# Peptides against a protein of PDB entry 8BZL: the designs that were tried, part 233

Target 1, 228 residues: chain A of PDB entry 8BZL
Amino acid sequence: SYDRAITVFSPDGHLFQVEYAQEAVKKGSTAVGVRGRDIVVLGVEKKSVAKLQDERTVRKICALDDNVCMAFAGLTADARIVINRARVECQSHRLTVEDPVTVEYITRYIASLKQRYTQSNGRRPFGISALIVGFDFDGTPRLYQTDPSGTYHAWKANAIGRGAKSVREFLEKNYTDEAIETDDLTIKLVIKALLEVVQSGGKNIELAVMRRDQSLKILNPEEIEKYV
Target 2, 242 residues: chain B of PDB entry 8BZL
Amino acid sequence: SRRYDSRTTIFSPEGRLYQVEYAMEAIGHAGTCLGILANDGVLLAAERRNIHKLLDEVFFSEKIYKLNEDMACSVAGITSDANVLTNELRLIAQRYLLQYQEPIPCEQLVTALCDIKQAYTQFGGKRPFGVSLLYIGWDKHYGFQLYQSDPSGNYGGWKATCIGNNSAAAVSMLKQDYKEGEMTLKSALALAIKVLNKTMDVSKLSAEKVEIATLTRENGKTVIRVLKQKEVEQLIKKHEEE

## One batch from the design tools (peptide; made by RFdiffusion4, then SolubleMPNN)

Design b1_p23_1_s1 (from b1_p23_1, 11 letters changed)
Fold by OpenDDE base, seed 2:
Structure b1_p23_1_s1 (fold): chain B 228 residues (1-228), chain C 242 residues (1-242), chain A 23 residues (1-23)
Amino acid sequence: as target 1 above (228 residues)
Amino acid sequence: as target 2 above (242 residues)
Amino acid sequence: SSFEKIDDEQSRVAAEAMRERMY
């Protein structure tokens, strides 16, 4: 069976380890991203934090740079590696190019990293998909998604993880220009989308907002409840 | 499926890393280690299984390792793997100190090791480490801290947790008895004894079978102390009287 | 070996908790 080896082609042209990595993503907590007019919003389903666990250490949304943040679905340990590499690249870019990365640039970097892990001997694919949001230096909001294969695409809105199908269906129906007309409406859209798969209200949602020329803001549970 | 169990850590059709999961199961066969965070300190309590008369004097602890002046850890799992990881922790901490002329923040040390653990789950020719660790420490950023890491390279901060034998039962007890915001080191020690008494497969808890280390701050310095056998005996006695 | 026979169920429950946190 060809699926016993590190990422190789099957006779019918499948990369089983990549496909199986995608299955690992589906086991991850649901993440949603929405691009508004002048805002980008990430929301993640919080797994019930075990009693006695420090919530500070259970963050699903992270900054890659001042103008870029990322949510992921899949293996948390794998994600940490990708995040660290991306952060280093963001800083390197600032030093060498004297400008922050574009969201597309850093997405492409992450995608390339993932792709290499699908082609390199002795490495398994990363078991993560990522939603990458931010602002380009011209003030344009961006949302990208990457998967274990190293593919990436730009989106208006998207979701990854175990509840992604339901969330995407919701977004396809409810993402309109009117629904993202204001920052608050955009935030509300993300929360409503997550509530399709999250059973309990604001306590089980992690929400991050980035506005033009502003740093990433992670909303506290009280702030989230105001939108519910 | 048995096909995904025998080689380099790869994904199963369901997106599982069976070698990592098996490593996690192996941790349960190790001696119990507890960690409890208090307002005025943090502690590790570990089951001591290897009491052999011919062992040379264990100056510090069999299962508790000092990492630097501000951090210690306990290990559950394969001893040889544990030795490698604890040595690496010390090296990482030392390199950081040399580079920055400051002690490494607790979470950064934990993360650095977790990245190593993760690598051993992703790169060919490697197997996961069969080890979970509890970390206790103090830094100027977050004060007293307790962390747990597992074979996957995942980690988390905890107020109280347990790894090794009967860890699930211990965690359940900790959830019931841990009083958030009101935990003193004294009460934490008592809780540790209570939990160990119930989770260790012994008729009576003895001081010779328990190692306890506390991390406190005294005069602006971190103090890591392994409790003397007599001190542990007193804790056990107090528990038996309650 | 540092491993002793333990309650397989308890070990499984603990492992399950760790598995849940992997993702």
Scores: peptide ipSAE 0.411, ipTM 0.783, DockQ to the pose 0.358
Fold by OpenDDE base, seed 4:
Structure b1_p23_1_s1 (fold): chain B 228 residues (1-228), chain C 242 residues (1-242), chain A 23 residues (1-23)
Amino acid sequence: as target 1 above (228 residues)
Amino acid sequence: as target 2 above (242 residues)
Amino acid sequence: SSFEKIDDEQSRVAAEAMRERMY
């Protein structure tokens, strides 16, 4: 059966394992990314952490380097593998090239990694999509999205995960130059976008902000509530 | 190799990894393991199912394994898989110690094993490990810690949790009785006995069927101790009197 | 044996909790 073959095309040209990996992404919590003028913002829907679970160990936004961070949707264990490889590559790049990676570079690296896992026998695709944001060395804010197939594209704003469709629809309507005119407005846009699918206020949102020439900042719930 | 295509864990049309899920289900059939984090220590309590008169009594722990001087784990699932993973944990910890001349941080050890577990869910010719683990440890970064990992390669930190048989009921009890910020090792031990008594669905809990290990700090050193049967008996007796 | 027959419902609930944490 073509659906069980890892690297076999269906008669109609489908790679079912890649498509099914995309379905795994849709089971993940919603993540949203927005590129502002001088800011990039990632927001993620917080899953209800089980009572007695340490919240520290449940994070969906992570730094890849000082200038790059990533949110993901899909299999958490798969994401960890990708994140670790990306981090190693970022460090390697700094050592070999003596400059930090561009956001596009690290995205392409991740995408290539994913693609290899779609074409190699004996490996299933990664069940994750990622939003990768950051700043290039020239200070340009970037947002990229990658999926299980290994494709990647640059975006002004995008969303992944179970609520991605609704969030994207919101962003398509509300993402304007005016809406991202300031850092605060950009943050507000992300929060509003997530609130389309997240019940309750800032308590169920994880939000990370990276401003030009600044480190990644994860906002606490109180800070998030100020924008609501 | 093409021969492994049929044995590779693959996605269902709905994006599920059924072989991983089935491995998770298998864990429910294993003996119960509990972990409880206290302010002054952390403990593992495990059901001992294999009690035979001809077993060597010198083998004091069936389900609780010392990993290094600062960490121990308990296992629920396929015993052979557990043996492989616990051995790997020890090797990882040893390699780290040799390389860095310091003990591996608890979460790093857990993560390293979880990466292996994840790999067995993604690479051909491999099946998921049919094992969940509870890890207890101490390090200078986070102090006393309790972690749980499952066949998917996912893990998390916990204040208290349970794996294996009747784990859902045990977790419910832990949620009810665990007092955050006020948990002493003594109270944790009492709670462990309480939960095990109910989880094992026995009229009378026997010390021979329970393994308990505690991890504490004494004079700046980690002490991992498996409780003696007499100590467990005392805990059970105390519980029966309450 | 490492495995015994247990209540299928309890095992299912436990498995479900783990499955939910996968994503």
Scores: peptide ipSAE 0.416, ipTM 0.788, DockQ to the pose 0.350; fails the geometry check
Fold by OpenDDE base, seed 1:
Structure b1_p23_1_s1 (fold): chain B 228 residues (1-228), chain C 242 residues (1-242), chain A 23 residues (1-23)
Amino acid sequence: as target 1 above (228 residues)
Amino acid sequence: as target 2 above (242 residues)
Amino acid sequence: SSFEKIDDEQSRVAAEAMRERMY
């Protein structure tokens, strides 16, 4: 019976399928998020897109709502499911509560979704981690991370994916109040962090910026090169 | 490691879904399918392996399926799985049409099926579909489109791509010869024949072993046409003369 | 399509490309 796709505890109390899902995340392209003073920035390592592939369909950064964006590392198909459900929830919240979601709210929703897939019989965990950034209605910038277990935390800066360790080490050393004093400096910090693991400069980086009271902006390669 | 090879929808210690990977490998054993996007149309070209002279039904197309008036697909992999998925595509498209009184956008149809495929990789008691698909279509949002989906539920848009046997070699050839922005349907057809001739490892490409469908726009309507054998023969002949 | 047991290196390469795109 293939009903064996059960996330169960090991004798020592580990959920192996969750841990293995975390290994799936490590196979993903590196993503980084940084919270500035009045800006949130997401950066993702661009995998070599096949020359004949449409770039439109390879985006690793997406909007969940006008005030919330998400980057992920891990299984792309899994991410699509999470993104779609999150978008529906954002719209539903606007209709029912008459306000946009807080970044924490939508993060908690995603986290809860992931957690359910770790506990439901006949389901495997989602093989993705996510960086969720945005602004609350009061203008406060937020950055959250979720993992396959359904845990989530707020961060000043963080990274996920194959190069996350190196990027986090860089951020731990270089994230200061001075380093995020301006929007431009915050963007530079993200780019520099990604360059720890990405070769060939700005051409291999996807960068998204959300400023206070502004929609998500995806920077073009030329704009990225200005910061390199 | 072998324990995870036999179980569906379970991560390996390394974070791999072996059943999905094995499904992908299985697709490589299927006949070659090509898709090429042109400025004035999009085409599918597929290898026909099962030529049974005793088949009573003249199947105009073994591997190319019309999904609706604006979309068609080609399949590589397990035939039974392909039949289920193509039927599901038709149902999704029809339900959308009934609900919204307009044709389903191409990418939306692709994503709907991909969500089903993904589910079969995540829910226990199910195995991945052993099928990759190429989709051709037209909609008012993006015009002519070509998509590829795989057993994982992942998909992408393409200018040109290949699935099935020798797909890697075919993709390499497409990368070399595809000219972005300058591809006409006529040129795309010639390119398809060129690639198939090299990929099918036959001394002479036969029209009996090749299925080609084109999707064009005529008078504001989408036209999906499977090329007649004579037309394919002519394309092959032209290629041999070059 | 009958899955012929073709130990085709090309099939493995194609599968690898698909696997790489999974993540």
Scores: peptide ipSAE 0.327, ipTM 0.722, DockQ to the pose 0.392

Design b1_p23_1_s1 (from b1_p23_1, 11 letters changed)
Fold by OpenDDE base, seed 3:
Structure b1_p23_1_s1 (fold): chain B 228 residues (1-228), chain C 242 residues (1-242), chain A 23 residues (1-23)
Amino acid sequence: as target 1 above (228 residues)
Amino acid sequence: as target 2 above (242 residues)
Amino acid sequence: SSFEKIDDEQSRVAAEAMRERMY
């Protein structure tokens, strides 16, 4: 019989495929998320786009719904699957419940999806972590992080990917109420955090901003440079 | 180490999918395929390796496949895998057309196949497809387009790119000679011949060893044309004279 | 032959480029 078991417990109680999936995340470009007072900001390290490659197809920040967006670190192909499933769920929720999803709800959905892929025979874990930000229908800004295991937590600020440690250390030192007092300061905080691991300033940063009752805005390089 | 590369859908301790990476490496041994986006069209050029004297003179495109009226693709890798994937592309495109009464957008078709490729990297009992594809197409959203996909299920848009044998060298040449915003289909064809002449493992480039397809717009319709051998010969001759 | 080595190297470089885009 073909062994269909992909993720199994080690004698020591480890799920190695989940742990290894977490290592895959560490190979991904760095992403950072920050929750401000009335703003949520995602920033991602841009990969060096190969000459002649269309930058349009290299987006690492995407909308899940009008009120939710996501950045990820890890396998891009895996991320696409998760994003598509999440988008379908967001639309389904709007149709069935007649309200947009809360950020927590869609995070939990994604987390559950990931968890199933750690337990189902014949499936490997998703090799991605995600930062999910947005606004609940009551106008509350939210930031969640999820990993390959399907765990998730709410954060004020967090980072994932290859430079996550350095970025988190920066955020731990610099995330204060004063640092997020305004939208602009919050954006600046994200940029500064990414600059811990990204070279050449704003040209290598993708930045997305969502304000209350506004759609996701991806900043152009010129807009990013204003904060540098 | 052997435990992690022998199974198709598991992560290594370092977070690598070795079977996918091995599939990528295998593609480097396939015939060269290149794509070039121009202002007035897009083209695919592919090396034809299977020239057998006993093959019927009716040269069907070996490596270039029409997917629908607005898209074509070229393949590098395992032929049987390529046949499966090209068939799937056609089916996806047809189903979309039937459902929406309009052609599938180019990127959406590419993405649909890439989702299938990804699935074969994640589900047990499946191996990655040993195929990379170049896609050319036109749609009302983005006009002329060129895409590349690989065994991982990843894809990207390109102005010019190459897959298969000596693809890295080809890409380097394309980077040097491709003039963004100034590329005509005519110049793209010339560039394709130039690159193939240098990248193909042949002493002399001949028309029998090259397949070229162009995608253009005429009177509001997409035209996909495979160049005749004589046309390719003329392109080669022109290149040799310059 | 040197040509075979070049071919192998080219294949490796191409594969590396694809691997880099996986993440």
Scores: peptide ipSAE 0.393, ipTM 0.770, DockQ to the pose 0.294; fails the geometry check

Design b1_p23_1_s2 (from b1_p23_1, 9 letters changed)
Fold by OpenDDE base, seed 2:
Structure b1_p23_1_s2 (fold): chain B 228 residues (1-228), chain C 242 residues (1-242), chain A 23 residues (1-23)
Amino acid sequence: as target 1 above (228 residues)
Amino acid sequence: as target 2 above (242 residues)
Amino acid sequence: SSFEKIDDEQARVARERQIEEMY
């Protein structure tokens, strides 16, 4: 029945489907985001690409626009829907406002989309959390996180997915002004953070870097190994 | 909890979509479909299970569908679901062609269908499609391509893969025998027969139970061809001699 | 048969992998 509410309050006031969507996120590969001084870095635990699988089709980090990138943890198919909607909004904003979106704007858009799926009849929540990074027009680096509930917050550094707890604990200890003093140090911080949960070194890490006034750069495994 | 097994696709307490997983399980019982990418072409090979003598022979293929001039697919799972999805693929491809005056890129067609599949896992009152697909195609962007999609709306590109019954064994064999960079269409066909013989668990493979389609480029045009029974027989014979 | 058991195990592993790939 289309009238069957999926996400409803329990007698105790819980939205179980939202909570369970958060559990789906925890099943996802670990992603980490760090805001540096003039750089934003996303790192993701690579899923072991099956032998004979085309690596081109396995991406955990994607661009939403020239100035915004996203990593996610949770259901890949759900993420694709969110990414597509976000990309359309970014382009629409450029056409209507004649400026690129701010990182906060697109995050809020994504968050609102997610929230609607927690309240709409006959829809389950999106089973994803996202780390959204980029630069505002004034050159300010930004990092946001959004959850299945549609909440979002700005962060200096954060992690999502199965290893998020360990990575966050690492970041809480090691994120200092000195640790992000340079772009290279910021990158190194992300890699070290991921290595708390990734055993096979740089081969199992996907890393993306966005510097001020530069496009997204995906580092190859060899480039990553230089920081290990 | 049984409660999450019987309802519209919702999250379990552990964050699982059991209805999607069950759809995948159902596909595991369907007839085997193989896809192999070669340097000079790509192929689909499928098990034909329903050989009814009374079935009108006019059907191009039971399990392999031409989508447009540059793409074909094979399906494992519920036939009715497959028919719906293959029709949608054709419509999407046609609409794209009309809108852009160019054939739809292979991956875009795959993703368009995958978005539909995903929707059926998220919206109430709907069940997941009990279908996995293999897609073969050619476009100017990536050349020959092979994709697989599942009930979740997830997809991936492959050099070789298998869906349906005994797919795990097939994939294992493909991993062993697939020679990256050296795969010709001829060798791919031979490999397909070898793998099908194993997956179908028959002492003798018969041509009547196997459908094979190849996609090649000739004179700057894509050619999709379903192999004739005699051609399949020859492939089987060669396999038996080796 | 040992073959059937192997096939069942392989099938299970393949399904588990497919499920894992959803995330």
Scores: peptide ipSAE 0.387, ipTM 0.797, DockQ to the pose 0.235; fails the geometry check
Fold by OpenDDE base, seed 3:
Structure b1_p23_1_s2 (fold): chain B 228 residues (1-228), chain C 242 residues (1-242), chain A 23 residues (1-23)
Amino acid sequence: as target 1 above (228 residues)
Amino acid sequence: as target 2 above (242 residues)
Amino acid sequence: SSFEKIDDEQARVARERQIEEMY
């Protein structure tokens, strides 16, 4: 069966393992990213934390560097590998180039990493998509998405994971210049978008905000509730 | 080349890693391991299945492994895989200590092993490890800690959890009886006995079939102690009297 | 026995949860 070979095209030109990796992404918790004027916001559907599980160990939004953060959908263990590689690259870039990475640069790095795992016979694709947000050194907010194939694009707003379709539909209707006019409005937009698929309001949302010239801030549940 | 691909863990059409799932299923048939975090310590309790009269007195716990001075783990699953992983944990911890002249943080050790596990789910010619682990430890960053990891390379911190046979029932009981913020090591031990009694599906729990280790802090040092059989007997007796 | 069936079902549910937690 052609689908058993990781790096072999089907007769009709499909890379089944890449397509199936995309299905793995759809099993992941929903993540949303929005680029505002001077803010980037990531929101993620919190997995129902088991009653006895430590919430600290269940983070779906992580910093890659001081100016870049990432959310993902799909296999958590796969994501950890990508995150670690990206962090190393960010630090390496600072040392070699003496500047932080651009959001595009680190996205491209991640994308290239993923792509290589689609062409190696000894490796399966990463089962993750990622939303990568941050600020370039010139202060420009950026949002990128990458998928298991290694493709990437810049977005104003996007979503990944199981509820991505509904969230994207919401964003397509509600993402306007007015909706992102202020930082608070941008945050509200993300929360509203997630609420399309997340039950029980702000308690099940993880939200991260990066403002221009500021570090990543993860909002606590109380802070999130203020925007609901 | 094609033969190599056939042995690689690959995605199903639905985005599932069946080899990982099958590994998890195999672990469900393994002996039960419990972990409980208390305010003043953390414990592991494990079912002993290989009680053979002809076995030399195992001076060391069969299922509970000391990793370093500040950490221990228990395993559920394929014994050979468990031995490899526990050895790797020790090596990672030792290398860290050598490099940094301080003990490896608990979560960092867990993560390091989980990255190895993940690799065995992604690289060709490798199969997932058929092992889940519970980790107990202390470090200066987070104090007493309990972690669980599975064949996927996923892990999480827990206040109480269970792996192996009847783990679902155990977890349900833990959810019911675990008192957040009020758990003493003494109460945790009692809870462990209670849960093991249920999970092992025995009318009477015997001390010979249970291994328990506690991790505490005494005089600024971590103490990992495997309970003596007599101590376990006393715990069982107390449980039967309640 | 009903108990065995319950245990099997609980085990199945636990495995399913563990699988879901992978994502």
Scores: peptide ipSAE 0.366, ipTM 0.766, DockQ to the pose 0.239; fails the geometry check
Fold by OpenDDE base, seed 4:
Structure b1_p23_1_s2 (fold): chain B 228 residues (1-228), chain C 242 residues (1-242), chain A 23 residues (1-23)
Amino acid sequence: as target 1 above (228 residues)
Amino acid sequence: as target 2 above (242 residues)
Amino acid sequence: SSFEKIDDEQARVARERQIEEMY
């Protein structure tokens, strides 16, 4: 059956394994990214941590470099592979080019990696979409999305995962120049967007903020509650 | 190329990796393994199933493996897969030690193996490992640690957890009886016996069917010790008296 | 507290949770 073939097009032009990998993404926790004027914000639906589980081992937002952060939806183990390779590339780039990667560069790298896994009979696609945010060396804030197919696009705001549709609908209505006029408003926009799908308010949200010329900051629950 | 395609773990229409799920199901039928983190140590307790009277070989440990001086693991699942993975863990730890002249951090060893597990869920011609592992260890970064990993290559840190047969019931009991911040190794051992007694498909818990290892720090060194049968018997006896 | 072994349904739910944790 064509659905079992990793790299074969169906008669109607579908790559089923890529499409099914996209379904795996939809099983993931919701992630949202917003590009502000001088800020980028990632928010993720916090996974329910089981009693007796160590919370430090449950992370949905990961730094790729000092200037780049990534959130993902889909298979956690797959994400770890992508993150590790991206981190290596970021460091390699710093060593070889003597500059940090641009957000587009590392996104393209990740996208190319994913794409290769869609054209190899010996590999299944990655079951992951990613939101990649950061600042270019010129201080420009960037937000990119990648999917299992290896496609990538730049966004002002976007969402991935199980609640992505509702979050995107919210962002389409509420993302305005006024809504991102300040850093605080941008953060508030992300939180409000996540609250469309996340129950119990700020306790179930992981939020990362990167401001221009500043390091990545992960907000604690108390800081998040100030925006709710 | 087409031959490998049929053996590659693939996504279902719903985005599921059934071969990984089936591997997890297989682990559910394996012997029970418990891990409990205490303030002064960490332990593994495992069900020993391969007790045959005609077995001439003195098996020191069937389910618990020393990985290095600072880490041990227990395995639930396919024995052959377990042997491969435990050997790989030892090799990874050894290579790290040789390269950096210090022991590998616990989580880093776990993640290294988990990346291998993940690869076996993504590459053609490979099947998922039918193995879950519990890892105990100590490092200077986080102190005493307990981790669990599964066939997907996913892992997590735990205060207490269980894998294998009746693991859900064991976890429920651990949730009930585990006292955060007040768990001593002694109390953890007692809890392990309590949980195993209830989760194992035996009327009476026998020391012959239980393997226990503790990891402690003594004089700035990690000590991994497999409890002697007599020690396990005493723990069982104490449990029966309560 | 009387410990009862988890029934098949509870075991199923636990497995489903484990699968969900993969994502």
Scores: peptide ipSAE 0.369, ipTM 0.764, DockQ to the pose 0.192

Design b1_p23_1_s2 (from b1_p23_1, 9 letters changed)
Fold by OpenDDE base, seed 1:
Structure b1_p23_1_s2 (fold): chain B 228 residues (1-228), chain C 242 residues (1-242), chain A 23 residues (1-23)
Amino acid sequence: as target 1 above (228 residues)
Amino acid sequence: as target 2 above (242 residues)
Amino acid sequence: SSFEKIDDEQARVARERQIEEMY
């Protein structure tokens, strides 16, 4: 029945499809985000790339604009839809407002998109959470998280995906002003956090760094190993 | 859990899309298709299951479709779904050409279809397409390319891969025998025959049951051709002699 | 046959990998 392919409230007030979408997120590879003083860092657990698969097509960290980057956990195909819409919005904003989006703005846009898919008849929620990092035009580093419900919040540090609980527990213990005093220390914090759930060191980590007034940099495995 | 099995666009309590998984299961029973990327070309090889002598139309290719001058695909799964998707691919490619006056990049065509597939997993009143596709193509951005897509709308680039029946065994063999950076189209064709012989579990591979298409570049143009039966016979013969 | 069981197991593993790759 087509009427059943909707997100509805249970008698006890739950939106089961949203909750189940959150379970889909937990099946995803772990992603972590940390806001430093003048740096934002995203780290993702590398999927075991099948032998003969092109690594180019397995990216879990993507740029939304020059000043905004996103990592996600959950359904990859769902994420592609969100990413594409966010990119279009970033470009549209530049054309209409003549300024790059703020990280909050694009997060809110993504959140609103997700929320609409929880309320529209004949649509299931997006099975993804996202960590969105970047710099506002005033140079302020930002980190936001969105979930399948369309809820979003700003964070100093957070994690999503299958290992998120362990990573968050680590971050709660180790995120201090001293731990993010330098860019290098901030990067180390992200790597250490991911190593709580990722085996075999830096080879299984994808790391993206954005510094103030700089473009997104994806670290190579050798660069990551220097921090391990 | 079974209550979600019949619903096409809803999550299970465990965060699974069962209809997508079942579509993938259905594809596992379809005829084998494989793709191999070489330095000087890319190929598709597919099992032909339905050879009806009474068919008036000589289907030169049952499972391999030309999409445009620079791309072709093979399909594993429901034929009717495949026809819809291949038609959509052609339309997308044509619209792009008309709009931009250049051929659509390979990955962009793949992603456009994958977005459609994804939509059929998210919108009510839709079911997933029971089809996986292999795409071969050439563009000025990445040269020769091989992609695979599934009912979820997920896709990836590959040096070599396989879909359909016994795809796991095929992929294992490809992993063993594929030499990265050293693969010629000639060696790729030989490898394709070797893999198909194993996946079809037939002592003697018949050229009638195999379709092969190659995509090459000649004089700055893409050439897509389906191998003639005689050419396939020669490849099989060479394999039997080794 | 033992070969059929191996093939079935390989097929199962392949399907499981494909499902895992969705996420």
Scores: peptide ipSAE 0.365, ipTM 0.777, DockQ to the pose 0.245; fails the geometry check

